# Designs tried in a protein design run: peptides against a protein of PDB entry 4JHK. Part 131

Target 1, 212 residues: chain A of PDB entry 4JHK
Amino acid sequence: EDYKIQSFDLETQKLLKTALKDPGSVDLEKVSSVIVDQSLKDQVFSREAGRICYTIVQAEAKQTNGSVFRRNLLNRLQQEFKAREETRKRSTQEWVCLVSFICNIFDYLKVNNMPMVALVHPVYDCLFRLAQSDALKNEEEVDCLVLQLHRIGDQLEKMNVQLMDELFNLLRDGFLLQEDLSSMGRLLLLEILEFRAGGWKLSDTAQKYYYS

## One batch from the design tools (peptide; made by RFdiffusion4, then SolubleMPNN)

Design b2_p21_8_s1 (from b2_p21_8, 9 letters changed)
Fold by OpenDDE base, seed 4:
Structure b2_p21_8_s1 (fold): chain B 212 residues (1-212), chain A 21 residues (1-21)
Amino acid sequence: as target 1 above (212 residues)
Amino acid sequence: SLAEELREKSEEAFEQWNASS
C-alpha cells in the first residue's frame, strides 16, 4: 500500500516508511511530530495523515503491543488544540488544517473499529468555532466546516445528536440572519443543511447543482 | 454557555485520552 508522502524530503520519507512497517526501529515521537507539523501546513496531507497514523498505530500494536506513537500523537494534538485560538489568529490556513487533521484522526484512528470517544468533544469544539459568526464570514473556514461535515458528520451525529442539533442551529442562523456571508458561503451552508436533512447524503442531481 | 461547556468537555476528553493511552 502506498502513502502520499512525496512532500517530505527523502530522509523523512524513509523515516515514515520505516515507521509504517517497523515502528519499533524509529523514534515514534519524532514521527508523530513530523506528521502533525506537515498536517498543519497541508490540508490535503491532513487527510492522508489519518490513514498513516492508523497504520502506524496498528503496526506498533502488532509488533510490540505498544502505543507509544498514539500517545505522542495525542499529546501533540492536545497541545495544538489548546492553542487553536492563537493558531486561528495567526493563520487561517493553519487553523483549518488543524481542524482537518483532528477530524481525519477521528475518521481513521478507530479503537476496536469504533470512533475514539475522546475526540468527539474536541471535534465538535472545532466545528462550533467554525460556526461562529466571525468565522462564517471567512470562506476558507466555511469550506473547512462543510468539508468536515461531509466527511464525518454522520459519525459525529451518532456519537452525540444533541451537539449536532445545536451546531446546525448555528448554521441555520448563520444562513438566515448573518449579513456578511459570501454568496458561496451562504450556498455552502444551505447545501450542508440539506445534506444532513437528507440523511447525510445528496442525490446526484443535487450534488451537481451545488458543486458543479 | 454551550461554547464554554464544550471547551471544558474537550479539555477533559484529551486528559482522559492521555490517561487511557
Scores: peptide ipSAE 0.290, ipTM 0.862, DockQ to the pose 0.848
Fold by OpenDDE base, seed 3:
Structure b2_p21_8_s1 (fold): chain B 212 residues (1-212), chain A 21 residues (1-21)
Amino acid sequence: as target 1 above (212 residues)
Amino acid sequence: SLAEELREKSEEAFEQWNASS
């Protein structure tokens, strides 16, 4: 199986590869820290990070019946989540990477093939923050919001339809009422509104209209 | 507000996870 870890130096790549195959032979706290740090810098990697984390979790469980990596990962995730407002103020890029990472962990890191219930509210919290007026005016944040909803919106709705309804009320109001949206931002909001209305699916024609 | 409520629920969720793991 191939993992996209080319963004790391060679030494770190070796560390990650070893963790994927033989997690008991490496410092799993260090591994988790490296993954989180890179995920906060690279949104593309943050997507891959979810899959990598899942594999390491499964490998450790199989090898030692342990969960050291998962505990360290989630502890670090909690720390970053707690500091999310500070992160947003410091760097929009790091903030959207954080949101992306949390969403990807939700998407990939399953427990008994089920979504982590504990991450439902944190994920919604992030998405609701992106749906506030001060965030909707920033195209980078709108991009992130719409991207995550495309990826995990259907799963999130299954976990809590009431929160999803509330979230999309904000998005609809933003689309209709907020004056300082970019043209692209407004287009993306319209697209995601239609996406959900269509059962979290988009026709080929509509996809071409919005993304081609 | 709803935003404040979500923050509280999110913090509680992480606490519950840490306690259960």
Scores: peptide ipSAE 0.283, ipTM 0.859, DockQ to the pose 0.888
Fold by OpenDDE base, seed 1:
Structure b2_p21_8_s1 (fold): chain B 212 residues (1-212), chain A 21 residues (1-21)
Amino acid sequence: as target 1 above (212 residues)
Amino acid sequence: SLAEELREKSEEAFEQWNASS
């Protein structure tokens, strides 16, 4: 299998490749650290990181019945989550990368083929932060919000429909009432409102309209 | 507020997971 790890130096690439096949032979704390660090810098990689993490977790479970990697990964996620407001103040790009990464881990790293319950509230917390007025005026944050809801919205709703209802109340208010939304931001909010209303699906016509 | 509730629940969720895994 091929993974998009070309952004790392050769030594780190080797480390990651080894972790994917023989996790017991590498420092899994270091592996988790490099994955998280890169995910906070590269939103494209953050998506791939979810798949990589899942593979390493499965490999370690099969090899040693261990969970060292998963534990270290989640510990690092917790640290970054706790510092999310400081991260947002420092860099919008790093902030949306963090949200993307957490959502991707939620999407890929499942327990017994079920989403990790422990990540439900953290994910909603991030999405609610993106739904605040000061964030909705930033198109980069709106892009992130809409992207995550497209990817995992249906799963999140199944975990807690009440929170999803409340989140979309904020989005509807933003769409209708907030004056400093960009035209694209407003369009994206409308699209995601329609997306959920349609059972987390878009008609072919709507898909063409919004993403042609 | 809802924001405060989410923060509290999020922190608890991480701590519970770390304790159980």
Scores: peptide ipSAE 0.288, ipTM 0.861, DockQ to the pose 0.895
Fold by OpenDDE base, seed 5:
Structure b2_p21_8_s1 (fold): chain B 212 residues (1-212), chain A 21 residues (1-21)
Amino acid sequence: as target 1 above (212 residues)
Amino acid sequence: SLAEELREKSEEAFEQWNASS
């Protein structure tokens, strides 16, 4: 199986490839750190990172019945999550990468084919932050919010429908009442409102309207 | 507030994970 790791140097690529096949032979703390660092810089890699992390977790479980990698990964996520407001203040790009990464981990790292319950509230916390008025005026944050809801909104709703209702109350108010939204931002909010109303699906006609 | 509640629950969630892993 091939993974998109061209952004790393050759030594790190070798490290990651080894972790994917023989996790017991590498420093899994270092591997997790490298993956998180790159995910905070590259939103495209963040999606691939989820797949890589899943494979390493499965490989370690099969090899040693261990969970060292997953523990280190989530510990690093906790650290970044705690500093999320400072990250947002420093760089919108790094902030949306962080949100994307935690959402992708939620999406890929399932236990017994179920989403990780431990990540439900952290994910909602990030999405609620993106739904505040100071974030909705930033198109990059709106893009991130809408993208994550497209990817994992249905899963999150199944975990806690009350929080999803509250989140979409904020999005509705932003769409209707906030004056400093960009034209595209307002359009994206409308789209995601309709997306949920349609059972987290878009018809081919709606897809063409919003994205073509 | 709801935001405060989410922050508290999020912190607790990570702590629970650390304790269980």
Scores: peptide ipSAE 0.287, ipTM 0.861, DockQ to the pose 0.889

Design b2_p21_8_s2 (from b2_p21_8, 12 letters changed)
Fold by OpenDDE base, seed 1:
Structure b2_p21_8_s2 (fold): chain B 212 residues (1-212), chain A 21 residues (1-21)
Amino acid sequence: as target 1 above (212 residues)
Amino acid sequence: SLAERLREESERAFEEWSKSS
């Protein structure tokens, strides 16, 4: 498979390519750090990062039955998660990248083809933070929230429907009651409310209305 | 509150996740 790693310098690209094929021959702590660092700067890469991480995990398991990469990845992710409020205060962009990365790890890094149960609450924590009034007024945060719910909302709901109900109560209240939402923010909230109501699906007509 | 419980559960879950890796 081909991976979108053009944003890295050639040396780092080589490192990543080697990690994907021969993980035992590289410093997997360094690889994990590089992936996380880039994911915190580029939300688009955060999506690709999930796929890359899954591939490296599988490659290492197959090659050496090891889990060095996953351990280092999760350790770094834990550190970033713990600092999430400081990150949000410093940079909304880095914050939404962090959320995107965590959600994509949830989406791609499956265990026995199932979501990691231990990641459910951290993901919901991030989404609930994005659903607070101080975040809903920021289009960048609303966009991130809606994007993640489009990607993994159905999976998250299967893991805990009660939390999803609570989350969408906040979103509905934000849509109806919050005064300082942008027009786009309101539109996105309405769309995601309809998306879930439709079984995490969007009709062709609705798709054209909201995204064309 | 729900928010407080969620934060606590998230922190514990992440710690357990890291240890189980």
Scores: peptide ipSAE 0.285, ipTM 0.862, DockQ to the pose 0.788; fails the geometry check
Fold by OpenDDE base, seed 3:
Structure b2_p21_8_s2 (fold): chain B 212 residues (1-212), chain A 21 residues (1-21)
Amino acid sequence: as target 1 above (212 residues)
Amino acid sequence: SLAERLREESERAFEEWSKSS
């Protein structure tokens, strides 16, 4: 299976490819650091990173029944999560990349095809932060929020419908009451409200209206 | 507030998640 790692230099690409096939032969701490660093700079890669991480975890488990990579990955992610407010103040782009990466780990790093229960609250925390008034006025943050809800909203709701209801109360209030939303931001909020109301599905007509 | 409680719960959950991995 091919992975989108063209943004790395050739040596790092080789390192990642080796980790995917023979994780025991590489420095897995270095691999995890490289993946997290790039995920904080490139939201497109952060999506791919979830899949890459899952594959490495599975490969190491199969090879040695070990979890060195996963431990290093999650330790680094924990550090970034703890500093999330500082990151947001420093760089909106890095903040939305962090949220995207955490959501992608939630989406891909599953146990027996089930989401990790322990990650539910951290994911909701990120989404609730994006749903605050100071974030909703920033189109980049609204884009991130709506994108994650499209990708994992149905899974999150199954884990905790009460939190999802509270989240969407904030989104409805933002859509109806907040004056400094961008036109696109307001459109995206309306779309995601309708998306959930439709059972996390969007009709072809609505798809064309919102995304053409 | 709900937001504050959620932040506290999420930080605790992530801590346990990282340790258990």
Scores: peptide ipSAE 0.291, ipTM 0.863, DockQ to the pose 0.727
Fold by OpenDDE base, seed 2:
Structure b2_p21_8_s2 (fold): chain B 212 residues (1-212), chain A 21 residues (1-21)
Amino acid sequence: as target 1 above (212 residues)
Amino acid sequence: SLAERLREESERAFEEWSKSS
């Protein structure tokens, strides 16, 4: 498979390619750090990062029955998660990248073709943070929230419908009651409310209305 | 509050996952 790693320098690309094929021959801590660092800078890459991480995890498991990469990945992610409020304060962009990354890890790193239960609460925690009034007024955070819910909302709901209901209570309140939402933010909230109400699907007509 | 509980549960989840990895 081809992976979108053109944003890295050639040496790092080689490192990543080797990790994908022969993880036992590289420093997997370094690999994980590189992936996380880039994911925290580039939200687009965070999606690809999930796929890359999954492949490396599978490759290492098959090659050595090891989990060094996953352990290092999770350790780094835990560190970033713990510092999420500081990150948000420092940089909204880095914060939404962090959320995107953890959501993509949730989306791609499956255990027996099932989402990792351990990530459910962390993901919800991030989404709940994005659903707070101080975050909803920031269009970049709303964009992130809605994007993640489009990607993994149905999966998250299957894991915990009660939390999803609570989350959407906040979103409905934001849509209806919060005065300092941007017009686009309000539109996105309406769209995602409709999206879930439609069983995490959107008609072609609605798609055109909201995103054309 | 729910937010506080969720945060605590999230942090615990990461800790448990790290231990099991």
Scores: peptide ipSAE 0.294, ipTM 0.862, DockQ to the pose 0.835
Fold by OpenDDE base, seed 4:
Structure b2_p21_8_s2 (fold): chain B 212 residues (1-212), chain A 21 residues (1-21)
Amino acid sequence: as target 1 above (212 residues)
Amino acid sequence: SLAERLREESERAFEEWSKSS
């Protein structure tokens, strides 16, 4: 399988490719650090990172029945999550990358094709933070929020419909009542409200309307 | 099974994460 890792130097690319095929032959702590570091800088890579992480976790488990990579990955993720407010204050870009990465881990790092139950609250915590008034005024945060809900909203709702209802109450209030939303931000909120109301799907016509 | 063990270990890890969040 092909993985998008061209943003790394050739040596790191080789490291990652080896980790994907033969995880026992590389330093998996270093691999996890490299993946997390890049995911916190590049939101596009954050999406690919979820898939890469899942593959490495499965490969290591099958090869050695080990979990070194997953343990290091989760420990680092926990550290970054705990520091999320400081990250947000320091850099909106790093903050949305963190949210994107956490959401993609939720989406990809599954066992028996099921999401991790204990990750549900942390994911919702991030999305609720993005739904606060001070975040909704920032288009980059709105972009992130809407993107994640498009990707994993249906899965999250299945895990906890009450939290999803509460989240969308905030989004509706933001759309209707908050005055300092950008025009694009308001449009995106309307679209995601419609997306959920339509069962987490859009017709081709609606998709073209909002994203053309 | 391997899958079950992975899930249990992962759940424990994120549960601890969630508790400290």
Scores: peptide ipSAE 0.077, ipTM 0.639, DockQ to the pose 0.056

Design b2_p21_8_s3 (from b2_p21_8, 13 letters changed)
Fold by OpenDDE base, seed 3:
Structure b2_p21_8_s3 (fold): chain B 212 residues (1-212), chain A 21 residues (1-21)
Amino acid sequence: as target 1 above (212 residues)
Amino acid sequence: SLRERLRKESEEAFAAWNAAS
């Protein structure tokens, strides 16, 4: 498989490649920290990180029946989640990267091909935070919100439709009532409202309207 | 509020996961 890790220096790339194939030969705590750190800086990598993490988890399970990497990863994720408001205040970019990372872990790191139930509420919490008025006025946060809903919205809804309904109530209110939305932000909210209403699908006509 | 309740439940979810791991 090809993993997009070109953003790391060569030494770190070697470390990651070794972890992917022989996790028992490396410091998995260090590996997890490196992945999380980079995911907080690069949203593109944040997407890839989910796949990388899944592969390492599977490799360790096969090699030693262990879960050291997953434990370290989730511990670090918990730490970052707890500090999410501080992160948001410090850097919107790091905040949206954190949200993206949590969502991608939810998307890729599955047990028996099932979502991690423990991540459902944390993911929703992040999305609800992005749906608050102070966040909706920031186009970068709206971009993140809409992107995650496109990627995992259908899965999240299956886990808890009531929370999804509440979330979209906020989005509708934001679209209709909030005055300081950017034009693009308002368009994105309208699109995602339509996207869910259409069963988490978008017609070709709608695709052209919103993204051409 | 719903927001605060969700925050609390999220933190509890992480704690439960770590305990089970």
Scores: peptide ipSAE 0.324, ipTM 0.860, DockQ to the pose 0.865
Fold by OpenDDE base, seed 2:
Structure b2_p21_8_s3 (fold): chain B 212 residues (1-212), chain A 21 residues (1-21)
Amino acid sequence: as target 1 above (212 residues)
Amino acid sequence: SLRERLRKESEEAFAAWNAAS
């Protein structure tokens, strides 16, 4: 299986490749740090990072029955989550990367094909933050919000439908009532409202309308 | 508020996970 790690230098690529195949032979704390650092800079990589992390977790569990990587990963994630408001203030780009990373870890790092329960509330908290008025006016944040809901909304809803209802109440209110939304932001909110209403999928007609 | 509750529960969730790991 191939992983998209070309953005790293060759030494780091070797480190990651070794971690994927023989996690017991590398410093898994360093590996986790490298992955998190890059995920906080590159939203595209954050999705790949989820897959990479899952593979490393599985490999370590199988090889040594250990969980060093996962522990370090989640500890770092906790640290970044705690500082999320400061991150948002400093850089919208880093903030949306953080949200994307947390969501992708939720999406890929499953146990027995089930999401990690521990990440449910953190994910919702991030999405609720993106659903606040001060965030909805920023198209980059709306893009992130809608993207994550497209990716993991159905899974999140299965974990807690009440929170999803409350989240979408905010999105509906933003769509209907907030005046400083961009045209694209408003369109994206409408689309995601329809997406959920349609069972977390778009009809062919809707697909053509929104994306052609 | 809901946001405060979510924040608290999120922090608790991480703490619980770390304790169990």
Scores: peptide ipSAE 0.326, ipTM 0.861, DockQ to the pose 0.882
Fold by OpenDDE base, seed 5:
Order: C-alpha cells, then sequence, then structure tokens
Structure b2_p21_8_s3 (fold): chain B 212 residues (1-212), chain A 21 residues (1-21)
C-alpha cells in the first residue's frame, strides 16, 4: 500500500513504513509521536494519519496481539486535548489541526466496525467549542467545524442524538443571530443545517448551489 | 452548564480508556 508520507524525512519515512509492516521491530512510542506532531501542523495529513494509524494498530494486533501503539497514540491525544484552549490562543491553525486529527482518529480507529466510545465526548467538546460565538466569527474554525460534521456527523449522532441536537441549536442561533459572521461562514452554517436536515446528505441540486 | 459537564465527561472518558489499556 502507498501512504502519503512525503512530508517526512527519509529516515522517518523508513520508520513509518517499517511500523506498517513489522511494528514489533520499531519504537512505537516514537512512531506515534511523529504522526501526532505532523498532524498538528498539517490538516491534510491528519486524514492520512487516521489511515496510517489504523493500519499500524491492525498490524500490531495481528503480530503480537498488542496495543502499544494505540495506547501511546491515545495518551498523546489526551495531552493535546487537555491543552486545547492554550493551543487555540496560540494558533488557530494548530487548533483546527488538533480537532481534525481527533475527528479522523474517531473515524478510522474502529473496533468491530464501531467507533471508539471513549472519543465521543471529546469530539463533541471540540465541536461545541467551535460553535461558540468567538469561534464562529473565524472562518477557519467554521471551515473545520463544517468539514468534521460532513465527515463524521452521522456517526456522532448515532452515538448521542441529544448532544447533536444541542450542537445544532447553537449553529442555528449563530446563523440567525450572530452579526459578525463572514458571508462564507454564514453560507457554510446554512449548508450544514441543511445537510443534517437531509439525513446527512446533499441533493444534487444543493451540491450545485453550495459548491459550484 | 452543558459545556462544563461535557468537558468533565471528556476528561473522564480519556482517563477511563487509559486505565483500561
Amino acid sequence: as target 1 above (212 residues)
Amino acid sequence: SLRERLRKESEEAFAAWNAAS
């Protein structure tokens, strides 16, 4: 299989490739660290990171019935989550990368085809933070919020519909009442409201309206 | 508040996972 790891140096690329095939022969704590670090810098990579992490988890389970990599990965996620407000204050870009990464891990790391229950509340907490008035005025945060809801909204709703209802109450109020939204931000909120109302799908007509 | 409860439950979720791992 091919993985998008061109952003790493050759030594790290070799490390990652070895982890994908023979996880027992590498330092899995180091592997998890480099993946998280890069995911916090590159939102596009965070999607690929989910796929890479899934493959390493499966390879380790098959090789040794172990879960060292997943444990290290989730420990690092916990640390970054705890520091999320400081991260947001320091850099909006790093903050949205963090949210994107957590959401992508939720999307890819499944057991028995079920999402990780432990990540449900952390994911919702991040999305609720993005739905606050001080975040909705920032188009980069709105982009992140809407993107994650497009990717995993239906899964999250299945896990807890009450939290999703509360989240969308905030989004509706932001769309209707908040005065300092950008035009694009307001459009994105309208689109995601319609997206959920349509069963987490867009009609061909709506797709053309919003994205053509 | 809802957000405070969600924050607390999020922290507890991570703690529970780490304990089980």
Scores: peptide ipSAE 0.325, ipTM 0.861, DockQ to the pose 0.868
Fold by OpenDDE base, seed 4:
Structure b2_p21_8_s3 (fold): chain B 212 residues (1-212), chain A 21 residues (1-21)
Amino acid sequence: as target 1 above (212 residues)
Amino acid sequence: SLRERLRKESEEAFAAWNAAS
């Protein structure tokens, strides 16, 4: 199985490849740090990072029954989460990458094929932050919000439907009441409202309407 | 507020997970 790690230098690529095959032979804290750092810069990689992390976790568990990588990963994630407001102020791009990464870890890094319960509230907190008025006026943040809800909304709802209802109340209010939304932002909010209402699915006709 | 509660619960969730790991 191939992993998209071409954006790293050759030495780092070797490190990652070794971690994927023989995690006990590398510094797993360094590996986790490298993955998080890159995920904060590249939203596309954030998706791949989830898959990579899952593979490393499984490889370590199989090799030594250890969880060093996962612990380091989640520790770093906690640090970044705590600093999320500062990150947002510094760079919208890094902020949306952080959200994307957290969501993708939630999506891929499962225990016994179940989502990590510990990530449910952090994920919702990020999405609620994106649903605030000051964020909804930024199209990059709206794009991120809608993308994550498309990817993991159904899973999140299964974990806590009450929070999802509250989140979508904010999205509805933004759609209806906020005056400084872009036309595209408003369209995206409408689409995601319809997406959830349709059971986290969108008909082919609706898909063409919103995204053609 | 809901937002404040969610923030606190999020931070607590991370702390609990790290402690158990």
Scores: peptide ipSAE 0.327, ipTM 0.862, DockQ to the pose 0.855

Design b2_p21_8_s4 (from b2_p21_8, 14 letters changed)
Fold by OpenDDE base, seed 2:
Structure b2_p21_8_s4 (fold): chain B 212 residues (1-212), chain A 21 residues (1-21)
Amino acid sequence: as target 1 above (212 residues)
Amino acid sequence: SLAERLRQESEKAFEQWNKET
């Protein structure tokens, strides 16, 4: 398998490649730190990070029956999550990267081909935060919210439809009632409302309307 | 509130996450 790790220097790329194939031979704490650090800077990489993390977890389990990587990943993720409000205040970009990373871990790091139940609430917590009025006025946060819902909304709903209903109540209210949404933000909210209403699918016509 | 409960549940969820992995 090929992984998109070109953003790292050659030494780090080698480290990651080795971790993917022979996790027992590398410092998995360092590997986890590198992945998380980059995910907090690059939202595009955060998607790949989920896949990479899953592969490393599986490789370590298979090779040594170990869980060093996932423990370190968990510790760092928990640390970042706990500080999420501070992160948001400091940097919107880092905040949306954090949300993206958590969502992508949810998407890729499956247990028996099922989403990890423990991540459901943290993911919803992030999405609910993005659905608050102070966040909806920021297009970058709306972009993140809508992107995550496009990626994992159907999975999240299957895990807890009640929370999804509550979340979309906020989104509908934002769309209808909030005055300081950007034009694009309002458009994105409408799109995601239609997306869910259509069973988490978008028609070709709608695709052209919103994204062309 | 729902939001507060969700935050509380989220803060505690990582222990279960570790068990599931």
Scores: peptide ipSAE 0.267, ipTM 0.848, DockQ to the pose 0.694
Fold by OpenDDE base, seed 3:
Structure b2_p21_8_s4 (fold): chain B 212 residues (1-212), chain A 21 residues (1-21)
Amino acid sequence: as target 1 above (212 residues)
Amino acid sequence: SLAERLRQESEKAFEQWNKET
């Protein structure tokens, strides 16, 4: 299986490749730190990071029945999540990267092919934060919110439909009532409202309208 | 509020991760 790790230097690439195949031979704390750090810098990488993390977790479990990587990953996620408001204050970019990473871990790091129940509330918390008025006025945050809902909205709804209903109440209110939305932000909110209403998919006509 | 409740639940939710895996 091919993993997109070209953004790292050659030494780090070697480290990651070894972790994927022989996790017991590398410092898995360092590996987790490298993955999280890069995910907090590059929102695009966060998608691949989820897949990489899942593979390393599975490889370590199979090789040694160990969970060093998962433990370190969890610890780092907890730290970043707890500091999410400070992160948002410091850098919108880092904040949306954090949200993206948590959502992608939810998407890929499953147990017995099922989503991690432990991540449901943290993911919803992040999305609810993005749905607040002070966040909806920032197009970068709206972009992140809509992207995550496109990726994992259907899965999240299956885990807790009541929270999804509440979230979309906020989004509808933002679309209808908030005055300082950008034109693109308002368009994205409309699109995601339609996306859910359509069963978490868009018709070909709608796809062309919004993205062509 | 719903938001505050969600934050509280979220901060404790990570403790269940190791139990699931």
Scores: peptide ipSAE 0.269, ipTM 0.848, DockQ to the pose 0.679
Fold by OpenDDE base, seed 4:
Structure b2_p21_8_s4 (fold): chain B 212 residues (1-212), chain A 21 residues (1-21)
Amino acid sequence: as target 1 above (212 residues)
Amino acid sequence: SLAERLRQESEKAFEQWNKET
């Protein structure tokens, strides 16, 4: 498999490649830190990071039946999550990257082909934060919210439909009542409302309409 | 509130991460 790690220097790329195949031969704390750091800066990599993390977890489990990488990843993720409000205030870009990363970990880092139950509430917490009025006025945050719901909304709903209903109540209210939404933001909210109503899928015609 | 409950549950949820394997 090819992984999108071109943004790293050659030494770090080698480190990551080694971690993917022989995790026991590298500093997995360093690997986890590098992945998280880059994920907070690059949303494209943030998406790839989930897949990379899953592969490393599987490789370590197979090699030593260990979980050092996952533990370090979790520790760093916990730290970033706890500081999410400070991150949001400092940098919207880093904040949406953090949300994207958490959602991507949820999407890719499965246990027995099932989502990590432990991530359900943290993911919802992030999405609920993005659904608040002060966030909905920022198109970058709306983009992130809608993107994550497109990617993992169906999975999240299966984990907790009540929370999803509450989340979409906020989104509906935002769409209908919030005055300072951008035109694109309002369009995205409408689209995601339609997306869920359609069973987390859009027709080809609708897809072209909203994203052409 | 729901938001506060969700925050609390989210913070606790990480403790269960490694218990799911």
Scores: peptide ipSAE 0.271, ipTM 0.849, DockQ to the pose 0.671
Fold by OpenDDE base, seed 1:
Structure b2_p21_8_s4 (fold): chain B 212 residues (1-212), chain A 21 residues (1-21)
Amino acid sequence: as target 1 above (212 residues)
Amino acid sequence: SLAERLRQESEKAFEQWNKET
């Protein structure tokens, strides 16, 4: 498979490629750090990063039955998660990148083809933060929220429907009651409300309406 | 509150991540 790692310099690209093929021959702590750092800068990359991380985890498990990479990855995520409020205050862009990355890790790093239970609360915590009034007024945060719910909402709901109900209560109230939403933000909230109501599906007509 | 519980559970959750293989 091809991985989108062109944003890294050639030396780092080589490091990542080696990690994908022969993880035992590289410093996997360094690899995890590089991936997380870039994911915090580029939300688009964070999606690819999830796939890369999954591949490295599988490769290491196969090669040495080890989990050094995953351990270091999750340790770094824990550090970033703990600092999430400070990150949000400093940079909305870095904050939404962090949320995106955590959601993508949830999506890709599965155990027995099931989401990791331990990731459920952290993901919901991030989404609930995005659903607060001070975040809903920021279109970049709304974009992130809606994007993640499109990607993993159905999986999250299966893990905890009560939390999903609570989350969507906030989104409904935001859509109906919050005055300082942008027009696009309000449209996105309506779309995601309809998306869930339709069983996490949209008709082609609805898709074209909201994203044309 | 739900928000407080969620934050607490989220921070504790990381301690369990390495236990899932």
Scores: peptide ipSAE 0.265, ipTM 0.848, DockQ to the pose 0.661

